# Designs tried in a protein design run: peptides against a protein of PDB entry 6B4E. Part 192

Target 1, 295 residues: chain A of PDB entry 6B4E
Amino acid sequence: TNFDKISKMFWHYKDKIAQIKQDIVLPIKKADVNVRNLLSRHKRKINPKFGQLTNSNQQLFKIQNELTQLINDTKGDSLAYHWILNFIAKAVVHQAETEVRVKPESALPLGKLTLYLLVQFPELQELFMARLVKKCPFVIGFTCEIDTEKGRQNMGWKRNNENKWEDNTSYDERMGGILSLFAIITRLQLPQEFITTTSHPFPIALSWHILARICNTPLNLITNTHFVILGSWWDAAAVQFLQAYGNQASKLLILIGEELTSRMAEKKYVGAARLRILLEAWQNNNMESFPEMSP

## One batch from the design tools (peptide; made by RFdiffusion4, then SolubleMPNN)

Design b2_p30_1_s4
Fold by OpenDDE base, seed 1:
Structure b2_p30_1_s4 (fold): chain B 295 residues (1-295), chain A 30 residues (1-30)
Amino acid sequence: as target 1 above (295 residues)
Amino acid sequence: MEALEEERKKKEEEELKKIEEDIKKLLEKY
């Protein structure tokens, strides 16, 4: 694992967030009143769509078509188009922080929708990845110290209106929700209409990078959150990961589930205990995946 | 069609080799 490369990638996306604010978010406030009104109407129509997802493919396709039309309506103005995509990127991550956090299996319909949009609108990819890395650096296997305010901020910790940090449980759950969504995206197949024309924007190899980078992280930087997000990843993608990489996947799952948990046993992390249970379930041929969506 | 399939297969094989090397290094560390 090249930590310099990971750090450069992390800072690239941090800079991208600053750029998005400067080049997209701030300029639109000064845009023509008609453009601002259009975007306000579209925002109101788009925002509820993510909460309308169910475990139904029919409902998914309906929402995909509705969002596609709403996004296409903005293509006549490049700034408006990029603004609406940035809004979608933020909304998807917010859905992961709120709904996927409490119902991990909801990552499947959300992930399918997101993957469709990422392929249909390639400019969404950088906007989405930047938002993911800002909120959950674990998606690229980045870790830093959290003993400082800056370190906590870099790792996606939030402060409330009273300038108090969120509690550890809230942080762990949010990180788990975001990582569940990302893990799902990495293990999904492209929609049939795109298989022959494009490559997967966030392939299963990115799941490999998450696990491998965490295994290479200095032990003094490993926290309960690392095990929580590994458990969230496991529920979301372990079955498909084993299908993709076979024996090599098995070795890496053993490394995170047995070796990494054993090295950190003195800390008695609850997330590590859960990950060990998931490993044991797999060893007993009882690895579960999220239920498939209905027709 | 054949050329795209061959290129895909070649990329998959190269990726698998990188994965094998990565896991070997990880196992040496643990």
Scores: peptide ipSAE 0.364, ipTM 0.832, DockQ to the pose 0.742
Fold by OpenDDE base, seed 3:
Structure b2_p30_1_s4 (fold): chain B 295 residues (1-295), chain A 30 residues (1-30)
Amino acid sequence: as target 1 above (295 residues)
Amino acid sequence: MEALEEERKKKEEEELKKIEEDIKKLLEKY
């Protein structure tokens, strides 16, 4: 693992967030009133769609079509188009932070929707990844110290209006929710209409990078959160990861589940204990995946 | 069609090699 490369990637996406603010978010405030009104209407229509997802593929396809139409309506203005995509990127990540954190299996329909949009609208990819990295740098296997304010901010810790840091449980759950979504995206197949024409924008190899980079992280930087997100990843993608990489996947799962947890045993992290349980379940031929969506 | 399939296969093989190298290095660390 090249940590310099990971750091450069992290800062690239941080810079991208600043650029998005400067080039998309701020300029739209000065845009034509008709454009602003269009975007306000579209925002109101788009926002509830993510909460309307169920374990139904039929419902998913309906929402995909509705969102596609709404996004296409903005293509006449490049700034409006990029603004609506950035809004969607933020909304999807927010859904992961709020709903997926409490109902991990909801990552599946959300991930399918997101993957469809990422392929249908390629400009969403950088906007989405930048938002993911800002909120949950674990998605690229980035870790830094959290003993400083800047370190906590870099790792996606939030402060409330009273400038108080969120509690550890809230942080862990949010990171788990976001990572569950990302993990799902990485293990999903492209929609049938895209398989022959497009490459997967966030392939299963990115899951490999998450795990491998965490295994290479200095042990003094490993926290309970690392194990929580590994557990979230496991529930979301371990079955498909094993299918993709076979014996190599098995080795990496053993590294995170056994070796990394053992090295951190003195910390008695709850997330590590859960990860060991997941490992044991797998060893006993009892690895579970999220249920497939209904027709 | 054949050329695209060959290119996909080549990319998959290259990815697998990278994965094998990466896991080897990881295992050496532990």
Scores: peptide ipSAE 0.368, ipTM 0.833, DockQ to the pose 0.731
Fold by OpenDDE base, seed 4:
Structure b2_p30_1_s4 (fold): chain B 295 residues (1-295), chain A 30 residues (1-30)
Amino acid sequence: as target 1 above (295 residues)
Amino acid sequence: MEALEEERKKKEEEELKKIEEDIKKLLEKY
């Protein structure tokens, strides 16, 4: 693992967030009234659709088509198009922070929707990844110290209006929710209509990078959150990860589930205990995946 | 179609090789 490369990638996406604010978000506030009205209407139509997802593929396809139409309506203005995609990127991540954190299996329909949109609208990819890295640097295997204010901010910690940091449980759950979504995206197959024409934008190899980079992280930087997100990843993608990489996947799962947890045993992390339970379940041939969606 | 499939297969093989090298290094560390 090249940590310099990971850091460069992290800062690239931080810079991208700043660029998005300057070049997309702020300019739209001063844009033509017709453009602003269009985007306001579209925002209102788009926002509830993420909450309308169910475990139904039929409902998913309906929402995909509706979102596709709404996004296409903005393509006549490049700034409007990029603004609506950035809004979607934010909304998807927000859904992961709020819904997926409490109902991890909801990552499956959300991930399918997101993957479809990422392929259908390639410009969403950088916007989405930038948002993911800002909110949950674990998606690229980035870790820094959290002993400083800047370190906590870099790792996606939030402060309330009283400048109080969020509690550890809230942070862990948010990170778990976001990572569950990302894990799902990495293990999903492309929709049938894209398989022959498009490469997967966030393939299963990115799951490998997450796990491997965490295993290579200095132990003094490993926290309970690392184990929480590994557990969230496991529930979301471990079955498909084993299918993709076979024996190599098994080795890496043992490294995170047994070796990393053992090295951190003195910390008595609750997330590590859960990850050991998941490892043991796998060793007993009881590895579970999220239920498949209904037709 | 065949050329695209061959290219895909080649990329997958290259990625697998990187994965094998990565896991080897990880196992040496632990």
Scores: peptide ipSAE 0.367, ipTM 0.836, DockQ to the pose 0.744
Fold by OpenDDE base, seed 5:
Structure b2_p30_1_s4 (fold): chain B 295 residues (1-295), chain A 30 residues (1-30)
Amino acid sequence: as target 1 above (295 residues)
Amino acid sequence: MEALEEERKKKEEEELKKIEEDIKKLLEKY
């Protein structure tokens, strides 16, 4: 694992967020009134769609179609199109921070929707990754020290209106929610309509990178959050990861579940204890995945 | 169709090779 490359990638996406603000968000404020009105209407229609997801594939397909139409309506103006995609990227991540946080299995319908949109609208990919990395650097296996304000900000810690940091539990849960979504996306197959024409934008290899990069992270930087997000990843993708990489996947799961947890045992991290339970369940041939969606 | 499938297979094989190398290095560390 080359940490310099990971750091460069992290900062690339940080720069991308700044660029998005400068090139997309701010210019729209000066755009034609008709464009602003269009985007305001579309925003109001799009925003509730993510909360309308259920465990139903029929509902998913309905929402996919509705969002596709709403996005297509903006294609006549490149700035409007990119603005609506950036809005969607933010909304999806927000849904992960709120709903997936408390109901991890909701990552499945959200992930399916997101993957569809990422393939249907390729310009969403960089906007989405930039938002993910900003909110949850763990999605690229980035870790830095959190003993400084800047370090905490870089790792996606939030402050409230009183400038107080969020509590550890809230942070852990948010990171888990975001990573669950990303893990699901990486393990999903492309929709049937895209399999022959398009490569997966965020393939299962990105899950490999997350795990491997965490295993290579200096132990002094490993926190409870690392184990929490590994547990979230496990619930979301471990079954499919084993299917994809077989024995190599097994070795990596043992490394995170047994070796990494053992090396950090003195810290008594709750997330590490949970990860050991997941490992033991797997060893007992009882690895669980999220339930499949209904028709 | 065949060319795209072959290219996909080739990419999958290359990726698997990288994974095998990566896991070998990881196992040496632990």
Scores: peptide ipSAE 0.367, ipTM 0.838, DockQ to the pose 0.782

Design b2_p30_2_s2 (from b2_p30_2, 10 letters changed)
Fold by OpenDDE base, seed 4:
Structure b2_p30_2_s2 (fold): chain B 295 residues (1-295), chain A 30 residues (1-30)
Amino acid sequence: as target 1 above (295 residues)
Amino acid sequence: SELQKKLEELEKFMEEVDEEEEERREEIAE
């Protein structure tokens, strides 16, 4: 694992966030009134759709089509187009922080929708990844110390208006929700219309990188959150990960589930305990995946 | 450490995974 490369990637996306604000978000505030009105209307139409997802593929396809049309309406203005995509990126991550956080299985329809949009609108990929890395650096296997304010900020910790950090449980759950979504995306097949003509933007290999990079992280930087997000990943993608990489996947799952948890046993992390339970379930041939969506 | 040793072995596989993915992308782009 090249940690310098990971760090560079992390800061690349942090810079991208700053660039998005400077070149997309702020300029739109001063844009033509017609453009601003268009975007306001579209924003209002787009935002509710993420909450309208169910376990129904029919409903998913409906929402996909509606969003596609709304996004296409903005393509005549590059700035407007990128603004809408950035809005969508933010909205998807927000949905992961809120809904997926409390209902992990909701990551499946959300992930399918997101993957569709990522393929349909390639410019969304960089915007989405930047938002993911900002909110949850674990998606690229980045970890830094959290004993400093800057370290916590880099790892996606939030402060309230009183400059108080969020509680550990809230942080863990948010990270778990975001990671669940990303894990789902990595293990999903492309929609049938794209499967032979388009490369997967965030393939299952990225899940491999997450696990491997966490395993290779200095132990003094490993926290309960690492185990929480590994557990979230496990629920979301472990079955498909094993299908993809076979014995090599198995080795890596054993590393995170047994070896890493054992090395950190003195910390008595709740997340680690849960991960061990997941490992044991797998060892007993009881590994579960999210239920498939209905037709 | 035991963990590090096992990871080093898996790093080789990870490199192969990345190469395969890149090859797939190239094939689709053609």
Scores: peptide ipSAE 0.232, ipTM 0.808, DockQ to the pose 0.830
Fold by OpenDDE base, seed 2:
Structure b2_p30_2_s2 (fold): chain B 295 residues (1-295), chain A 30 residues (1-30)
Amino acid sequence: as target 1 above (295 residues)
Amino acid sequence: SELQKKLEELEKFMEEVDEEEEERREEIAE
């Protein structure tokens, strides 16, 4: 694992967030009133769609079509188009922080929708990844110390209006929700209409990198959150990961489930205990995946 | 460490996987 490379990736996306604000968000605030009104109307129509997802593929396809039409309506103005995509990127991640956090299985329909949009609108990919890395650096396997305010900020910790840090449980759950969504996206197959024309924007190999980079992280930087997000990843993608890489996948799962947890045993992390339970379930041929969506 | 050694072997495998994926991407782009 090249930690310098990972760090460069992290800061690239941090810079991208700043660039998005400067080149997309702020200019729209100063744009023509007609453009601003158009985007406000579209925003109001788009935002509820993510909450309308269910375990139904039929409902998913309906929402995909509706969002596609709404986004296409903005293509006549490049700035408006990029603004609406950035809004969608933020909305998807927010849905992961709120809904997926409390209902992990909701990551599946959300992930399917997101993957569709990422392929249909390629400009969304960089916007989405930048937002993911900002809010959950674990998606690229980045870790830094959290003993400083800057360190906590870099790792996606939030402060409330009273300038108090969120509690550990809230942080863990948010990170787990975001990571669940990303894990689902990496293990999903492209929609049938795209398989022969496009490559997967965030393939299963990115899941491998997450696991491997966490295993290579200095032990003094490993926290309960690392094990929580590994558990979230496991629920979301372990079955498909094994299908993709076979014996090599098995070796890596044993490394995170057994060896990494054992090395950190003195910390008695709750997340680590859960991960060991998941490992044991797998060893007993009882590995579970999220249920498939209905037709 | 033993963990590091095992990870290094797995990284070699993933490098091969990444190369194959890049080749597929190039083919699709043509």
Scores: peptide ipSAE 0.244, ipTM 0.806, DockQ to the pose 0.760
Fold by OpenDDE base, seed 1:
Structure b2_p30_2_s2 (fold): chain B 295 residues (1-295), chain A 30 residues (1-30)
Amino acid sequence: as target 1 above (295 residues)
Amino acid sequence: SELQKKLEELEKFMEEVDEEEEERREEIAE
């Protein structure tokens, strides 16, 4: 694991967030009133659709088509198009922080929708990844100290209006929700219409990197959150990960589930205890996946 | 550490996987 490379990647996306604000968000405020009105209407139509997802493929396809049309309506204006995509990126991550956080299996329909949009609109990829890294650096296996304000900010900790940090449980759950979504995306197959013409934008290899990078993280930087997000990842993608890499996947799962948890046993992290339970379930041939979506 | 040693072995495997994926991407791009 090259941590310098990971750090560069992290800061690349942090810079991208700043760039998005400067080049997309702020300029649109000065745009023609007709453009602003269009975007306002589209925003209102787009936003509720993520909450309309169910465990139904029919519903998913309906929403995919509706969003596709709404996004296509903006393609005549590059700035408007990028603004809508950035809005979608933010909305998807927000859905992960709120809904997936409390119902992890909801990551499946959300992930399918997101993957479809990422392929259909390639410009969404950088916008989405930047938002993911900002909110949950774990998606690229980045970790830094959280004993400073800047460190906490870098790791996606939030402050309220009173400048108080969120509690540990809230942070853990948010990170778990976001990571669940990302994990799902990495293990999903491309939609049938794209499988022969497009490469997967966030393939299963990215899951490997998450696990490996966490295992290589200095132990003094490992927190309960690391184990929480590993557990979230496990629920979301472990079955498919094993299918993808076979025995090598098994070795890595053992490393995170057994070796890493053992190394940190003195900390008595709740997340680590849960991860051990997941490992034991797997060893007993009881590894579970999220429910399949209905037709 | 034993953990690091095992990870290094797995990283070698993943390098091969990544190379294969890149080759596939190149083929699709053509």
Scores: peptide ipSAE 0.248, ipTM 0.810, DockQ to the pose 0.703
Fold by OpenDDE base, seed 3:
Structure b2_p30_2_s2 (fold): chain B 295 residues (1-295), chain A 30 residues (1-30)
Amino acid sequence: as target 1 above (295 residues)
Amino acid sequence: SELQKKLEELEKFMEEVDEEEEERREEIAE
């Protein structure tokens, strides 16, 4: 694992966030009133859509079509188009932080919707990844120390209005929610209409990188959160990961589930205990996946 | 360490996978 490469990738996306603010968000505030009104109306229509997702493919397709139309309405103005996509990127990640954290299986419909939009609107890809990395650096296997304020900020920790850091449980749950969404996206097949003409924007190989990079992370930087997000990933993608890479996947799952947890046993991390339970379930041929969506 | 050795082996595998995936992407683009 080349940690310098990972760090460069991390800072690339941090820079992208700053660029988005300067080139998309701030300019719109100074844009023509008609453009601002259009975007305000579209924002109000788009926001509820993510909460309307259910475990129904029919409902998913309806929402896909509605969002597609709303986004297409902005294509006449490049700045407006990119602003809407950035808004969607933020909204999707927010949904992962709120809904997926409490109901992990909700990542499936959200992931399907997101993947569709990522393929339909390629400009969303960089915007979405930048937001993911900002909120949850674990999606690219980045880890730094959290003993400093800057370190905590880099790892996606939030402060409240009183400048107090969020509690560990809240952080763990948010990271787990975001990682669940990303894991789902990486293991989903492209929609049938795109499978022959487009490559997957965030393929299952990215899941491999997450696991491998965490295994290579210095042990002194490994926290309970690492095990929490590994558990979230496991629930979301372990079955499909094994299907993709076979015996090599098995080796990597054993490394995270057995070897990494054993090395950190003295810490008695709750997340590690859960991951060991998942490993044992797999060893007993009881590995579970999220239920498939209904028609 | 044993872990490091195993990870190195897996990295070699992943490099091969990445190369194959890139070849597939090139084929689709043609």
Scores: peptide ipSAE 0.238, ipTM 0.802, DockQ to the pose 0.672

Design b2_p30_3_s1
Fold by OpenDDE base, seed 4:
Structure b2_p30_3_s1 (fold): chain B 295 residues (1-295), chain A 30 residues (1-30)
Amino acid sequence: as target 1 above (295 residues)
Amino acid sequence: SLEKEREEQLQKELEEVAKQIEELEKKYSL
């Protein structure tokens, strides 16, 4: 694991967030009134779509088509197009922080929708990844100390209006929700219409990087959150991960589930205990995945 | 073909994965 590379990636996306603000968000505030009105209408139509997802593929396809039309309506203006994609990126991550957080299996329809949009609109990829890394650096296996305010900010901790940090449980759950979504995206197959023409933008290899980078993280930086997100990843992608990498996947799952948890045993992390339960379930041939969506 | 490219990429990834696991196994004294 090259930590310098990971750090560079992290800061690249932090810079991208700043760029998005300067080049997309702020300019739209000064854009033509017709453009602003268009985007406001589209925003209102787009935002509820993510909450309308169910375990139905039929419903998914409906929403995909509706969003595709709405996004295509903006392509005549590059700034408007990028603004709406950035809005979508934010909305998807927000849905992960709220809905997936409490209902992890909802990551499947959300992930399918997101993957479709990422392929259909390639410019969304960088915008989405930047938002993911900002909110949950674990998606690229980045970890830093959280003993400083800047460290906590870098790791996606939020403060309330009273400048008080969010509680550990809230942080853990948000990170778990976001990572569940990302994990799902990495393990999904491309939609049928893209399989022969497009490469997967966030393939299963990115899941490998998450796990391997966490295993290589200095133990003094490992927290309960690391185990929580590993558990979230496990529920979301472990089955497909094993299918993709076979014996090598097994070795890595043992490393995170047994070895990493054992080395951190003195901390008595609740997340680590859960991860051990998942490991044991796998060892007993009872590894589960999210249920498939209905037709 | 895109299929061939995917297969080649997967093979390359598997080789890298194997190397990384070996390094991790050493780190954890396995």
Scores: peptide ipSAE 0.333, ipTM 0.839, DockQ to the pose 0.750
Fold by OpenDDE base, seed 1:
Structure b2_p30_3_s1 (fold): chain B 295 residues (1-295), chain A 30 residues (1-30)
Amino acid sequence: as target 1 above (295 residues)
Amino acid sequence: SLEKEREEQLQKELEEVAKQIEELEKKYSL
């Protein structure tokens, strides 16, 4: 694991967020009134759709088609198009922070929708990844110290309007929700219409990177959150990960579930205890996955 | 086919990950 490379990736996406604000978000405020009105209408139509997802493929396809049409309506203006994609990127991550954190299995329909949009609109990929890394650096296996304000900010900690940090439980749950979504995306197959023409934008290899990078993280930087997000990842993607990498996947799951938890046993992390339970379930041939969506 | 190419790429990745696993096992004294 090259931590310099990971740090460079992290800061690349931090810079991308700043660039998005400068080149997309701020300029649209000065755009023609007709463009601003169009985007306001589209924003109002798009935002509720992520909450309308169910465990139904029929509902998924309906929402995919509706969003596709709404996004296509903006393609005549490059700035408007990029603005609406950035809005979607933010909305998807927000849905992960709110809904997926309390109902992890909701990551499946959200992930399917997101993957479809990422393939259909390639410009969404960088916008989405930048938002993911900003909110949850764990998606690229980045970790830094959180003993400083800057460190906490880098790791995606939020402050309220009174400048108070969120509690540890809230942070853990948000990170778990975001990582669940990302894990699902990495393990999903492309829709049939894209399989022969397009490469997967965020393939299962990215899940490998998350796990391996956490295993290589200095132990003094490992927190309860690391184990929480590993547990979230496990629920979302462990079955498909084993299918993809076979024996090597098994070795890595043992490393995180047994060895890493053992190294951190003195900390008595609740997340680590849960991860051990997941490991034991797997060892007993009882590894569970999210239920498949209905037709 | 693109699907076949993806399978071949995955096989190549498995060789790379095997090396990484060996390094991790060494780190954890396994």
Scores: peptide ipSAE 0.335, ipTM 0.844, DockQ to the pose 0.713; fails the geometry check
Fold by OpenDDE base, seed 5:
Structure b2_p30_3_s1 (fold): chain B 295 residues (1-295), chain A 30 residues (1-30)
Amino acid sequence: as target 1 above (295 residues)
Amino acid sequence: SLEKEREEQLQKELEEVAKQIEELEKKYSL
C-alpha cells in the first residue's frame, strides 16, 4: 500500500471540492434568472425523491426515470447541468449519513439509484467521489491522526453550531452509513441497459482497496471507526466480495476479521467485537447479505 | 467483447490481489 498515493488522492478530492465551489456553486448565483429559477424548481423536485426509495424495484425505476428527466432538462446549460449533479451528489451522501445510518439495508435501493445515475451521467462520478472522500475518507482507505482539529476535519468529523465535535457514536454511525452505500455500489451489477456497453465506474476492486489499505494502516491510527466501517462493509458486500475474489477474498476477510481485531484487542473496540462476530458467523456458514429488493 | 475485457481485467486484478495478500500475510506473520 502506497500511502503517499492515497494522500495525494485524498487531497485531490479535497481540492476538487474547493474547485466545485468556485466553478459551479458560486457562478450559478450570478447566472441568468431563468436558469436559477429552473434549478430551484428542480432542486425542490429532486430532493424528496431520495426519501421516497423503498425496497421496491418498481419504485426505484420510477424514481430513476423521474430523476433522469429532471437532470436532462438541465443539459442545455453546462453550468446548470454540473450544478444539479453536484446537488445530487451531496443529497445522496446526505441520505447515507441520515437514513442508511439508522437503516443499513436502505443502502441497497440508494446504491442502485446512485449507480444508475453514475452511469447515466458520467460527470456525476467525480463530483460524487469528491463528496464521498470529503465526508468519509475511509472510502479510499485514507486515515490520518485525529488528535488535531485539522486531522478531525480531514477525517470528516463535524462540529455543531456550538463548535463542539460530534460524539464518537454519531461519527461512527455516519461513517458506517456512507461506507455502506459505497460498498453496495461497488458490489452491484450495472443496470441491464448498460451491462454490455459500459464499464462499472466504481467496481468491486475499490472494496478490495478499502480493506487492504486498512490492513496496511499503522496500528496507532486504527480506531473503533475503522472496525465499524469494516462491519458496515461486511454486511453490505462480503458475500459478493467472496464471489468476486474467491480464496483471496477469504484471506483478506480473515485478515480484517481475525488478525486486525486480534492486534487491536487491548483497545476493546466495540466495532472490533462486532467484526469478530461477523467472522464467526461466516466460519459457521451463516454469512448474510441484505435482502433483495421486491419487484 | 466487453465481457472478455472484463474477465481479463478481473484476472489481472486477481493477480495483483494475490501479491497484496502475500505481503499482508507476511506483515501479519501468517
Scores: peptide ipSAE 0.256, ipTM 0.796, DockQ to the pose 0.803
Fold by OpenDDE base, seed 2:
Structure b2_p30_3_s1 (fold): chain B 295 residues (1-295), chain A 30 residues (1-30)
Amino acid sequence: as target 1 above (295 residues)
Amino acid sequence: SLEKEREEQLQKELEEVAKQIEELEKKYSL
């Protein structure tokens, strides 16, 4: 693991967030009133769609079509198009922070929708990844110290209006929710219409990178959150990960589930205890995956 | 072809995976 490369990637996306604000978000405030009105209407129509997802593929396809039409309506203006995609990127991550954190299995329909949009609208990919890394650096296996304010900020910790940090449980759950979504995306197959024409934008290899990079992280930087997000990843993607990489996947799962947890045993992390339970379930041939969606 | 490209990419990924596992096994004394 090259930590310099990971750090460079992290800061690339942090810079991208700043660029998005400067080049997309702020300029729209000065755009033609008709464009602003269009985007306001579209924003109101788009935002509730993510909460309308269920375990139904029929419902998913409906929402995919509706969103596709709404996004296509903006393509006549490049700035408007990029603005709406950035809005979608933010909305998807927000849905992960709120809904997925409390109902992890909801990551599956959300992930399917997101993957469809990422392929259908390639310009969404960088916008989405930048938002993910800002909110949850774990998606690229980035970790830094959180003993400083800047370190906490870099790791996606939020402050309220009174400059008080969020509690540990809230942070852990948010990170878990976001990571669940990303994990799902990495293990999903492309929609049938894209399989022969398009490469997967966020393939299963990115899940490998997350796990491997965490295993290579200095132990003094490992926190309960690391184990929480590993558990979230496990629920979301472990079965498919094993299918993809076979014996090598097994070795890596043992490393995170047994070895990493053992090295951190003195900390008595709740997240680590849960991860051990997941490991034991796998060892007993009862590893579970999220249920498949209905037709 | 896209199929060939995917196969090549998969092979490259598997090679990288193998190297990383070896390094991790060494790190954890496995």
Scores: peptide ipSAE 0.303, ipTM 0.820, DockQ to the pose 0.731

